# Peptides against a protein of PDB entry 6TME, part 133

Target 1, 324 residues: chain A of PDB entry 6TME
Amino acid sequence: NRLKRAYIALQAWKKAFYSDPFNTAANWVGPDVCSYKGVFCAPALDDPSVLVVAGIDLNHADIAGYLPPELGLLTDVALFHVNSNRFCGVIPKSLSKLTLMYEFDVSNNRFVGPFPTVALSWPSLKFLDIRYNDFEGKLPPEIFDKDLDAIFLNNNRFESTIPETIGKSTASVVTFAHNKFSGCIPKTIGQMKNLNEIVFIGNNLSGCLPNEIGSLNNVTVFDASSNGFVGSLPSTLSGLANVEQMDFSYNKFTGFVTDNICKLPKLSNFTFSYNFFNGEAQSCVPGSSQEKQFDDTSNCLQNRPNQKSAKECLPVVSRPVDCS
Target 2, 324 residues: chain A of PDB entry 6TME as posed
Amino acid sequence: NRLKRAYIALQAWKKAFYSDPFNTAANWVGPDVCSYKGVFCAPALDDPSVLVVAGIDLNHADIFGYLPPELGLLTDVALFHVNSNRFCGVIPKSLSKLTLMYEFDVSNNRFVGPFPTVALSWPSLKFLDIRYNDFEGKLPPEIFDKDLDAIFLNNNRFESTIPETIGKSTASVVTFAHNKFSGCIPKTIGQMKNLNEIVFIGNNLSGCLPNEIGSLNNVTVFDASSNGFVGSLPSTLSGLANVEQMDFSYNKFTGFVTDNICKLPKLSNFTFSYNFFNGEAQSCVPGSSQEKQFDDTSNCLQNRPNQKSAKECLPVVSRPVDCS

## One batch from the design tools (peptide; made by RFdiffusion4, then SolubleMPNN)

Design b2_p16_8_s3 (from b2_p16_8, 10 letters changed)
Fold by OpenDDE base, seed 2:
Formats: C-alpha cells, structure tokens, sequence
Structure b2_p16_8_s3 (fold): chain B 324 residues (1-324), chain A 16 residues (1-16)
C-alpha cells in the first residue's frame, strides 16, 4: 500500500519532467520504486517489516519540470534533496503530509512565489535550504521558531524587514545574503545563542547596528557588507570573542575603528572598506599584524592610501548619525 | 522518534 502510493507519486513526477538530460528517470518503470535512480527505501519507522520510500536524492540532475501535488503521497520521506535542477513553480502544499521531513533541500532551482510555508508544518525539520531560487515577499516570523540547524535563504527575492523572532533561532548558520531585506537588524539578534555564521550581504538593510550583536559569543563569521548601515560600529563588538571573519564593507559607517575591535582574539580577516570612517587605531592598519588581515580602502582616513576625497567625505563625516 | 529519524537520514546519505 505505501509503495503503491509512492509509485503513483513518482510516476506523476516523471510526467512533470520537461527535460531529463542525464536520463535520471529512465529506469523509473514498474512497481519496484526502490530500484528507481535517486529513490531510497528503508524500513518504516512504525513497522520495520514494511519497506517505504524514505529519501529522494536528485541533486545535480539538471532536470526541468515542476513538483506535482501527488508528491504528497510520499508520506514516509524524511530526506528530500533536489538541488541544482531546473524545477519551477511553487512548492506544493500537499507536502504537508510528509510529517517525517528532516532535511529539505530545493536550492539552485527556479522556484517562485512566497516563502514555502509548508516547510513550517514539518515538526521534525532540521535542515532547510531554499537558496538560489526566486522566492519573494516577506519572511514568515515563524521560521525562527523552528528548531533548525541551518537556514539558507540567500539569493532570492525576499523583501521587508527581518523578523524580530530571529532571536529565537537555534540555527548555527543563517544566510540572508542577496535578497531585498530592508530596515534595521533586530535587537533580538543577540539572543541567538548557537549562532556561528550569519551573512547579510547585499541587501537594503539600514540604520545603526544594534549593540546586542556583541552578545554573539559563538559567532565565527559575521558579514554585513553591501548594505546601507550608518553610524559608528558598536563598542560592544569587543565581545565577539570567537569571530574570525568580519566584513562591514560597502556601507555608510562613520566614526573611529577602535583597538577593541581590531584586537579581537580570533579575528583573522576584518574588512571595513568603502565606508566613511575618519579614524582607525594602529592595530587596524593593514600590515600591522602578521596574523590578521585588514582592508581600510576607500574611507575618510588620513595618511592612508586609496581613500575618498575630502569633497566626498566632508558632507558625511561632518554629520555623523547618532546611534545612542 | 527524532533519534530514529536522524539515524534513517544518516543511513540514506550513506547509500546515496
């Protein structure tokens, strides 16, 4: 019965393929679905004597097509990896029936529409990768209520603000890069106790950086480059005891880059180029350390190469944003 | 239940 449902689902999916360059589904013939390429069977969790379809792996198959609603019949699937294909359309709401979903990877496809809220219905989901698609609209706040290890959202069309619920996330890696997020980084960010890597690259974020960033004790990578951030760097950044890679380049920051930031104990690379900083500590100067790399290019620094002109600097530096 | 799912996923990855 369970394998029969799987057969119906998989045949419907094969029919939904527009192109299969590697003939991945060539052997998708007959009732023995466990022999299908990219289909993996295992004993059912509720009855070990019953064999079920537990996983799909079609990564890098370059398949063009869509996900039909019949995929909802794959109720035993815990692993769904279909990255690096050309699947289009929306994620079917019928996938809500896949209550065992543990890892969901649809990255590097042509999916469109709003955030696939069906992913929020999976109680056991630990890994969500939807990057490199065309998902749009608001990010649902509930995504950060999920007990996810990683959240990959980069290279989409997400808009609006980052939800304040971000502080509830237990994820070690979160990527927002290359979307259309706007507004400020929520102050609740400091509550992300398990965070190791967070990337905001290439959005429309603005305002002052929240002081609470300094509470991210476990963060090793913090990249906020290519946004519209203003004001001075928070003094609380001295609390980033484990940060190795830090990038604030291509923003509108002003003020002085302090020793307390540049002398962070695990810091290996710190890029703060293409801003309006008007001073830096000696410890921040490129070449000042053998263990650390700095980039101070295109700021308003005195006696440094490759800086902005006085004409470019004066209007901004003379009107610093007060973040207090 | 969660532990069983994790084990299942690991097994599937090994077979892939």
Amino acid sequence: as target 1 above (324 residues)
Amino acid sequence: RDAKIEELVKKLKEQA
Scores: peptide ipSAE 0.026, ipTM 0.679, DockQ to the pose 0.889
Fold by OpenDDE base, seed 3:
Parts: sequence; C-alpha cells; structure tokens
Structure b2_p16_8_s3 (fold): chain B 324 residues (1-324), chain A 16 residues (1-16)
Amino acid sequence: as target 1 above (324 residues)
Amino acid sequence: RDAKIEELVKKLKEQA
C-alpha cells in the first residue's frame, strides 16, 4: 500500500524533527496522510484510482531536523519543497527511489556534504534548488547533462572548476554565485542555447573571459562580478543582443571599454567598476544616456571621478594580460 | 490546499 509506505516515511520524518515552531506536523497523526499539513495527494500516474502522496511543501516552516532515509518510501513524490527550514545533515541516497521527482527545492537550509548526487538519478527532474546551504566539494559534470530549466547552486561551499559540460545545459537560469569555484569559465559556455540568466558573483574565477560568451544571444543577465578575471573584455560581447544587466565589477580587467559593448541595444545596467580599465568610450560614461546606467567607479580612467591612484594603476595597467 | 493539489496535478501531467 502506497499510502501506508507514505505513513511510515512521514512518521519517521516527524520523529526526525528537533523543532517545529509553527507546529506544522501537529496534525501528522493517523493513517490519513493526505490530511497532513504540507502533504499533498494526487491520483497516481499509473493508476488514477489510487491516491498517492505526490507532493511535499514545507516551505518557510522553520523546522529543525534532518531527512531520514525512510523518505525513500515516498516513491510517488514529484514535488519536494522544503525551502527555508533548518534541516541539517545530508540528502538521503534513498531518495533515488523517488523516480518521479520533478522539482526539488531544499534551499535555505543547513545541508552539508558533497553535491547530492541522488539528484542526478532522477530522470525527470526539471528544477533543482540547493542554494543557501553548506554543500561542498566539486560540482558533478553530469548536472549539466540533465534537462533542467533552472539550476540554483549559489551560496554554498562548492569548489574546483566549473565543468566544461556547462555548454550542454538547457537551463534558462544558472547561479554559481557565492561559492569557491576557481579556474576559467569554460569556452563551452557559448553553447548554452536556452540561457537567460547566469551569475558567477563572488567566486575565485580567473583568467580571461572566453570569447564564446558573445554567442549567448538569449542572455538577459550576465554577472561575473567579484572574481579574479583579467585581460580585456571580449570584443564578441557585442553579440549579446538581449543583455539587460551586465556586471563585471570587482575584477582585474584592463583595457578599453568599447562603444560596441556600451551601445548594446537592450542594455539597461552595465557595471564595470572596481577594475583597472584605462579607457572608456563616451557611450560608457555614466550619465551619457537616460536609458542606460553605467558605473565606472574605481578604475584607471582619466578625467573621471573616484578612480584609483596612479600608484595603484601603474603596476597593473603597465602589464596587460594578453587574452588573444 | 485544494489549489495546491490542483497545481501539483498539473505539474505531474506535464512531467508525464
């Protein structure tokens, strides 16, 4: 009996709660699991006459606890949303039995350990949100082989390089922000055919930006701020026909910021502050447009306010990195 | 609650 298995799972989970401030699981009593707060039932896909637990929504419940292995008994769950709780520990491998998993949101918790590779076992997964946790280690390359609509990885402890398989991703939104990723952005990035938003903020990424970024025709948000990027901005950035928000601030970029970038047709905000740019086109000057906002603060620009001193600029500007 | 169930059903159908 599927509901009986669900009962076992949910009771095990209730037992795994250390704190339930809103008494969310107060009504988790008895065999009628479909009446449980945050538990949602639907007709089974294989037999519409059978009612099964199809979804969990415990978002914003502030529950402290862990995910017990018995959750693997919830084999009919397609939606698992436990956002903004205080769950700790690791994601159970037993969740591999949840073959219908479609949306998995464990963001804003206290999960630890390596990337939850169990997520890779779900063939139909479309949405993965693991942001704002303490996941660590390498990002499995296989994550980008999955047909995900969105990949939220930000605010974790992931390290190593971004996998080259990123180009295979069909996701519209990908966030790497506030991790410990290092190395270069893979050249394969230009192959992300559905990409709308990508965020690299606050990592240890370095090297030159790949020219292939200019192939991201559908990108509306590109944020590479707070990294260690060097060299000039790729001229191919002129190809970002739909970019609205672009941020390269807090890097070590050098060279000239060109008209071709600042005159991008959909560009609304372009921040390139806190770099070592030694020139900018007139179209890049803050205040030059009513439709576009620019920030050129703390560069090596002449005749602009709030720039770095010559002492700070000279060592970097005199040794430009050749990205060719 | 009912609205949430309906949403789940829709999503499940899309998954299938």
Scores: peptide ipSAE 0.024, ipTM 0.685, DockQ to the pose 0.097
Fold by OpenDDE base, seed 5:
Structure b2_p16_8_s3 (fold): chain B 324 residues (1-324), chain A 16 residues (1-16)
Amino acid sequence: as target 1 above (324 residues)
Amino acid sequence: RDAKIEELVKKLKEQA
């Protein structure tokens, strides 16, 4: 029966624990898996008279171990939350059998290997959090074909470019921060119709910002700081009617920061420090507004404090990148 | 830097 399979899976998992500091699995004894700490049962969707393991929550258990293939026997699991542990190894391919997976959170662990493509096999997946691990390699473009509400990829070792399929994503929140992504932001980004928050912090992204960013009408947070972006800010950024937090700091931007950007109606914080901007509108000057916070530190601005030297600015400012 | 990401997660959880 289903609970017997669950028992086999959970006992195999317990055996795969190297350390359980809080003795979370201490009560994982006997066939009554529904009594196990962190195991949640519910009536099966196909047969309400049958009780099945529907959820796992081992968040913040500091458990060291790995995920054994026997976890594939937990075929009724829809919620899998094991964040803030010390699980290592790879995500088992056998998890493809968990066809009801709805929320998958393995964040803040020690997982390694390529992107867990098994997550792409789950037809009903809505939430994917794999942040704060050691996943590496390319991001599969198919991730953005899924109807996910949120995609958390930050603090991993992902490389290569961001897939152009990003425009197909229906996610409201996407984080790429603190990886090794390279290349340009795809122009298709403007097609992300449900996007509210996107974070690119601390990658190796480069090139010009695509004009299509200005089409992100629902974006409230846009952070592209700590990359290698060049050129001027797109004039189309004036279209970000709902942006509240915007950060372009620690890049190689040049040109003039315009009123149209700094006067965005919902803008609360705009950081464009540590670039090579050579001019700004009065509305962009820190202290010019009580409602908005600006940071123009370490640019090439005249008559502003804490700017780069002429020696540092001249080589860059004199050779502006044409993004047209 | 990480604080921003954490905030995003919190907001999502609050909306769910």
Scores: peptide ipSAE 0.014, ipTM 0.590, DockQ to the pose 0.047; fails the geometry check
Fold by OpenDDE base, seed 4:
Structure b2_p16_8_s3 (fold): chain B 324 residues (1-324), chain A 16 residues (1-16)
Amino acid sequence: as target 1 above (324 residues)
Amino acid sequence: RDAKIEELVKKLKEQA
């Protein structure tokens, strides 16, 4: 019965293909769905004697089409990997029936519409990758209430503010890059206890960096480049004991880059170029260390090469933003 | 993590 439902779902999906350049679904014929290319069967969790469709892997198949509602019949699927295709439309609400969903990867497709809220209905979801699509609108705050290991949201059309619930996230990797997020980074960010990598690149984020960033003891990658951040770097950044890659380039930061930041024990690369910093410690100067790489290009630093003109610097440096 | 899911993930990764 379960495999019959899977057959109906998979045949409906095959009909929803507009193009299959590698003939991936060529063998999707007949009732033996476990033999289908990209379909993986396993013993059911509730009955080990029953074989069910537990996984889909159509990664890199370059298939054009859409996801039909009949995919909701794949109720035993725990892994759904369909990245690097040309699927369009919306994620069907019928996928709410896939209560065993563990990893959901629809990255690098042409999906549109709001955030797929159906992903929030999956109680066991650990991995969510929806990057490189055309999802739009607000990010639901509830996404960070889920016990996810990784959250990939980059390269979409998301807008509005980052939810304050971000502090509740247990994810080790979170990407916001290349969206249209605005507002400040929430102060609750410091509560992300398992965070290793966070990327904010290429948004419309603004305001001062919250001091609470310094509480991210496990972070190895922190990239806030290409935004509208202002003010000085928080002194609490000296608390980033494990940071290896740090990027604040292409913002509107001012003030002095301190020794306490540049001497972080595991810091390998620190880029703070294309800002309005008016001073830096000797430890921040590119070439000052063989173990660390720095980029101070296009700031308002004295006696350094490739800096902004006085005309560009004066209006900003003379009106520093007080973040206190 | 459920052991069955972990095994499936491993299988998928090997075939990908």
Scores: peptide ipSAE 0.025, ipTM 0.689, DockQ to the pose 0.413

Design b2_p16_8_s4 (from b2_p16_8, 10 letters changed)
Fold by OpenDDE base, seed 3:
Structure b2_p16_8_s4 (fold): chain B 324 residues (1-324), chain A 16 residues (1-16)
Amino acid sequence: as target 1 above (324 residues)
Amino acid sequence: MDEKIEKLVQELKKKA
């Protein structure tokens, strides 16, 4: 029966624990898996008279161990939350049998290897959090073909370019931050119809920002700080009607920061510090507004405090990148 | 930087 399979899986997992500081699995004894700490049962979707393991929540248990292949026996699990542990190894391919997977959170662990492609096999997945691990390699383009609400990839070792398929994503929140992504932001980004928050912080992204960013009319947070972006800010950024938080700091941007950007109607915080901007509109000056916060520190602005020296500015400002 | 991300994550989780 399903609970017997769950018992086998959970006992195998308990054996895969190297350390359980809070004795979370201390009560993982006997066939009554529904009484196990962090194990949640519910009526099966296909037969309400049958009780199944529908969820795992071991968040913040500081458990060291790995995920054994026997976890594939938990075929009724829709919620798998094991963040803030010390699980290592790879995500078992046997989890492909968990066809009801809806929320998968393995964040804040020690997982390694390539992107867990088993996540792509789950047809109903809505929430994917794999942040704060050691996943590496290329991000599979297919991730953005899935109807996910949120994609958390930050603080990993992902490399290569951001897939062009990003425009197909229906996610409201996507984090790329603190990886090793390189290349340009795909022009298809403007097609992300449900995007509210996107974070590119601390990658090796470069080139000009695509004009298509201005099509993200639902975006409230756009952070591209700590990259290698060049050129001027796209004039199309004036289309970000709902942006509240915008950060372009720690890049190599040049040119003039315009009124059309700084006067965005919902803009609350705009940070463009640590670039090579050589001018800004009065509306962009810190302190010019009570409702908006600006930071223009460490640019090439005249008559502003805390700017770069002429020696630092001249080589860059005199050779502006044309993004047209 | 990490604080910004964490804030976003927490806010989203609260909405879900």
Scores: peptide ipSAE 0.058, ipTM 0.785, DockQ to the pose 0.045
Fold by OpenDDE base, seed 4:
Structure b2_p16_8_s4 (fold): chain B 324 residues (1-324), chain A 16 residues (1-16)
Amino acid sequence: as target 1 above (324 residues)
Amino acid sequence: MDEKIEKLVQELKKKA
């Protein structure tokens, strides 16, 4: 029966624990898996008279171990939450059998290897959190073909370019922060119709910002700080009617920061510090508004405090990158 | 920076 398969899976997992500091699996004894700590049963979708293991929640258990292939026997699991542990190894391919997977959270662990492509096999997946691991290699383009609400990839070892398929994403939140992504932000980014928050912090992204960013009408948070972006800010950023938090700090931007950007109607915080901007509108000056906070520190602005020296500015400002 | 991301993640998880 389905609970017997779950028992086999959970006992195999218990055996795969190297350390259980809080004795979370201490009661993982006997066939009554629904009584196991962190295991949640519910009526099966295909037969409400049958109980199945529908969810796992081992968040914050500090468990060291790995995910054994027998976890593929948990075919009724829709919620898999095991964040803030010390699980290592790879995500088992056998999890492809978990066709009801809805929320997958393995964040803050020690998982390694390439992107867990098994996540792409789940037809009903809505939430993917693999942040704070050691996943590496390329991001598969197919991730953005999924009807996901949220994609958390930050604090990993992903490299290469961001796929152009990003424009197909229906996610409201996407985090790329603290990886090794390189290249330009794809122009297709403007097609992300449901996007509210996107974070690119601390990568090796470069080139000019695409004009299509201005098409992100629903975005409230846009953070592209700590990269290698060049050129001027796109004038189309005036289209960000709902942006509240915007950060372009720690890049190589040049040119003039315009009124059209600083007067965005819902803008509350705009940080463009640690660049090579050589001018700003009066509306961009820190302290110019009581409703908006600006940071223009460490640019090439005249008559502003805490700016770069002429020696630092001249080589960059005199050779602006043309993004046209 | 990490705190900012964590706050965002927590807010989303509350909505789910």
Scores: peptide ipSAE 0.093, ipTM 0.805, DockQ to the pose 0.047
Fold by OpenDDE base, seed 5:
Structure b2_p16_8_s4 (fold): chain B 324 residues (1-324), chain A 16 residues (1-16)
Amino acid sequence: as target 1 above (324 residues)
Amino acid sequence: MDEKIEKLVQELKKKA
């Protein structure tokens, strides 16, 4: 009996709660699991006459506890939303049995350990949100082989390089922000055909920006701020026909910011502050447009306010990194 | 910075 298995799983989970401030699981009593707060039942896909647990929603419950292995008994769950809790430990490998998993949101918890590779076992997964946790180690390359719509990885402890398989991703949104990623952005990034928004904020990324970024025709948000990028901005950025928000601030970029970038047709905000740019086109000057906002603060620009001193600029500007 | 990400996430979740 599927509901009996669900009962076992949910009771095991209740026992794994250390704190339930809102008494969310107070009604988790008895075999009628479909009446449990945060538990949603639906007809089984293989047998519409059978009722199964199809979804969990415990968002914002502030529950402290862990995910016990018995959760693997919830084999019919397609939606698992437990964000904004205080769950700790690791994601159980037993969740591999949840083959219908479609949306997995464990964001804003206290999960630790490596990337939850069990997520890679779910053939139908479309939405993965593991942001605001303490996941660590390498990002498995296989994550980008999955047909995901969104990948939220921000605010974790991930390290190492971004996998080259990123180009295979069909995701419209990917967040890498506030991790410990290092190395270069892979050239394969330009192959992300469905990409709308990508955020690299606050990592340890370095090197030159790949020219292939300019192939991201559908990107509306590109934020690479607070990293260690060097060299000039790729001229191919003129190809970003749909970019609205672009941020390269707090890097080590040099060279000239061109008209071709600042005149991008959909560009609303372009921040390139806190770099070592030594020139900009008139179209890049803050206040030059009513429709566009620019920030050129703290560069090596002449005749502009709030720039770095010559002493700070000279050592960097005189030794430009050649990205060719 | 975090606000931008949160906004993006929320917008996406609304569309899903």
Scores: peptide ipSAE 0.069, ipTM 0.791, DockQ to the pose 0.047; fails the geometry check
Fold by OpenDDE base, seed 1:
Structure b2_p16_8_s4 (fold): chain B 324 residues (1-324), chain A 16 residues (1-16)
Amino acid sequence: as target 1 above (324 residues)
Amino acid sequence: MDEKIEKLVQELKKKA
């Protein structure tokens, strides 16, 4: 019986709770698992006459504990939302049995270890949120081979380079922010056909921005702030016809910020502060437009306020990185 | 910075 298996899983999970401040699992008693708080039942896909546990929602329960292997018995779960808890340990490999997994949200917990590769085993996964944890190591390239709508990886301990397979991703939103990613952004980024929003904030990324970024026609948000990028902004950025929010602040960019970038038709906010730009077009000047907001603070611009000193600028500006 | 990300996440979760 599927509900009996669910009962075993849920009781094992309750036993794995170290703290339940809101007594969320207080009613997790007896065989009627469909009445459990945070447990949602639905007719089984293969037999509508059978009721199964289809979803878990324990968001914001502040539960401390771990995920026991018995959770693998929840084979009918398609929605697993347990964000904003204090779950620790690793994601159990036994979750590979949850073949209907569609949305997996374990964000804002205390999970550790490498990327949860069990997520790669779910054929129907569309939404992956593992942000605000302590996952570490390399990001598996295979993550971008999956037909995901969204990939949230921010605020973890991921290291190494961003996989070149990123270009294969069908995701509309990807967050890399606040990790330890290093190296260059792969040139294959321009192949992300469905990309609307991408965030690289607060990593150790470096090198030149690839020209292929300009091929991201559907991008509305592009944030590469707080990294180690060098060189000039690619002229191909003029191709970002739908970009609304763009942030390149807190890098080591040099060169001239052109009209072609600042006059992008849907651009609302463009922040390029805290770099080493030595010139900007008039269209890039803060206050030049009523419809657009610019920030050129702390660059090497002439006749602009709040710029770096000549002493700070000269060593960098005099040695421009050629990205051509 | 985190606020920007949170906003994006919330918007996507609403669509799902």
Scores: peptide ipSAE 0.078, ipTM 0.801, DockQ to the pose 0.048

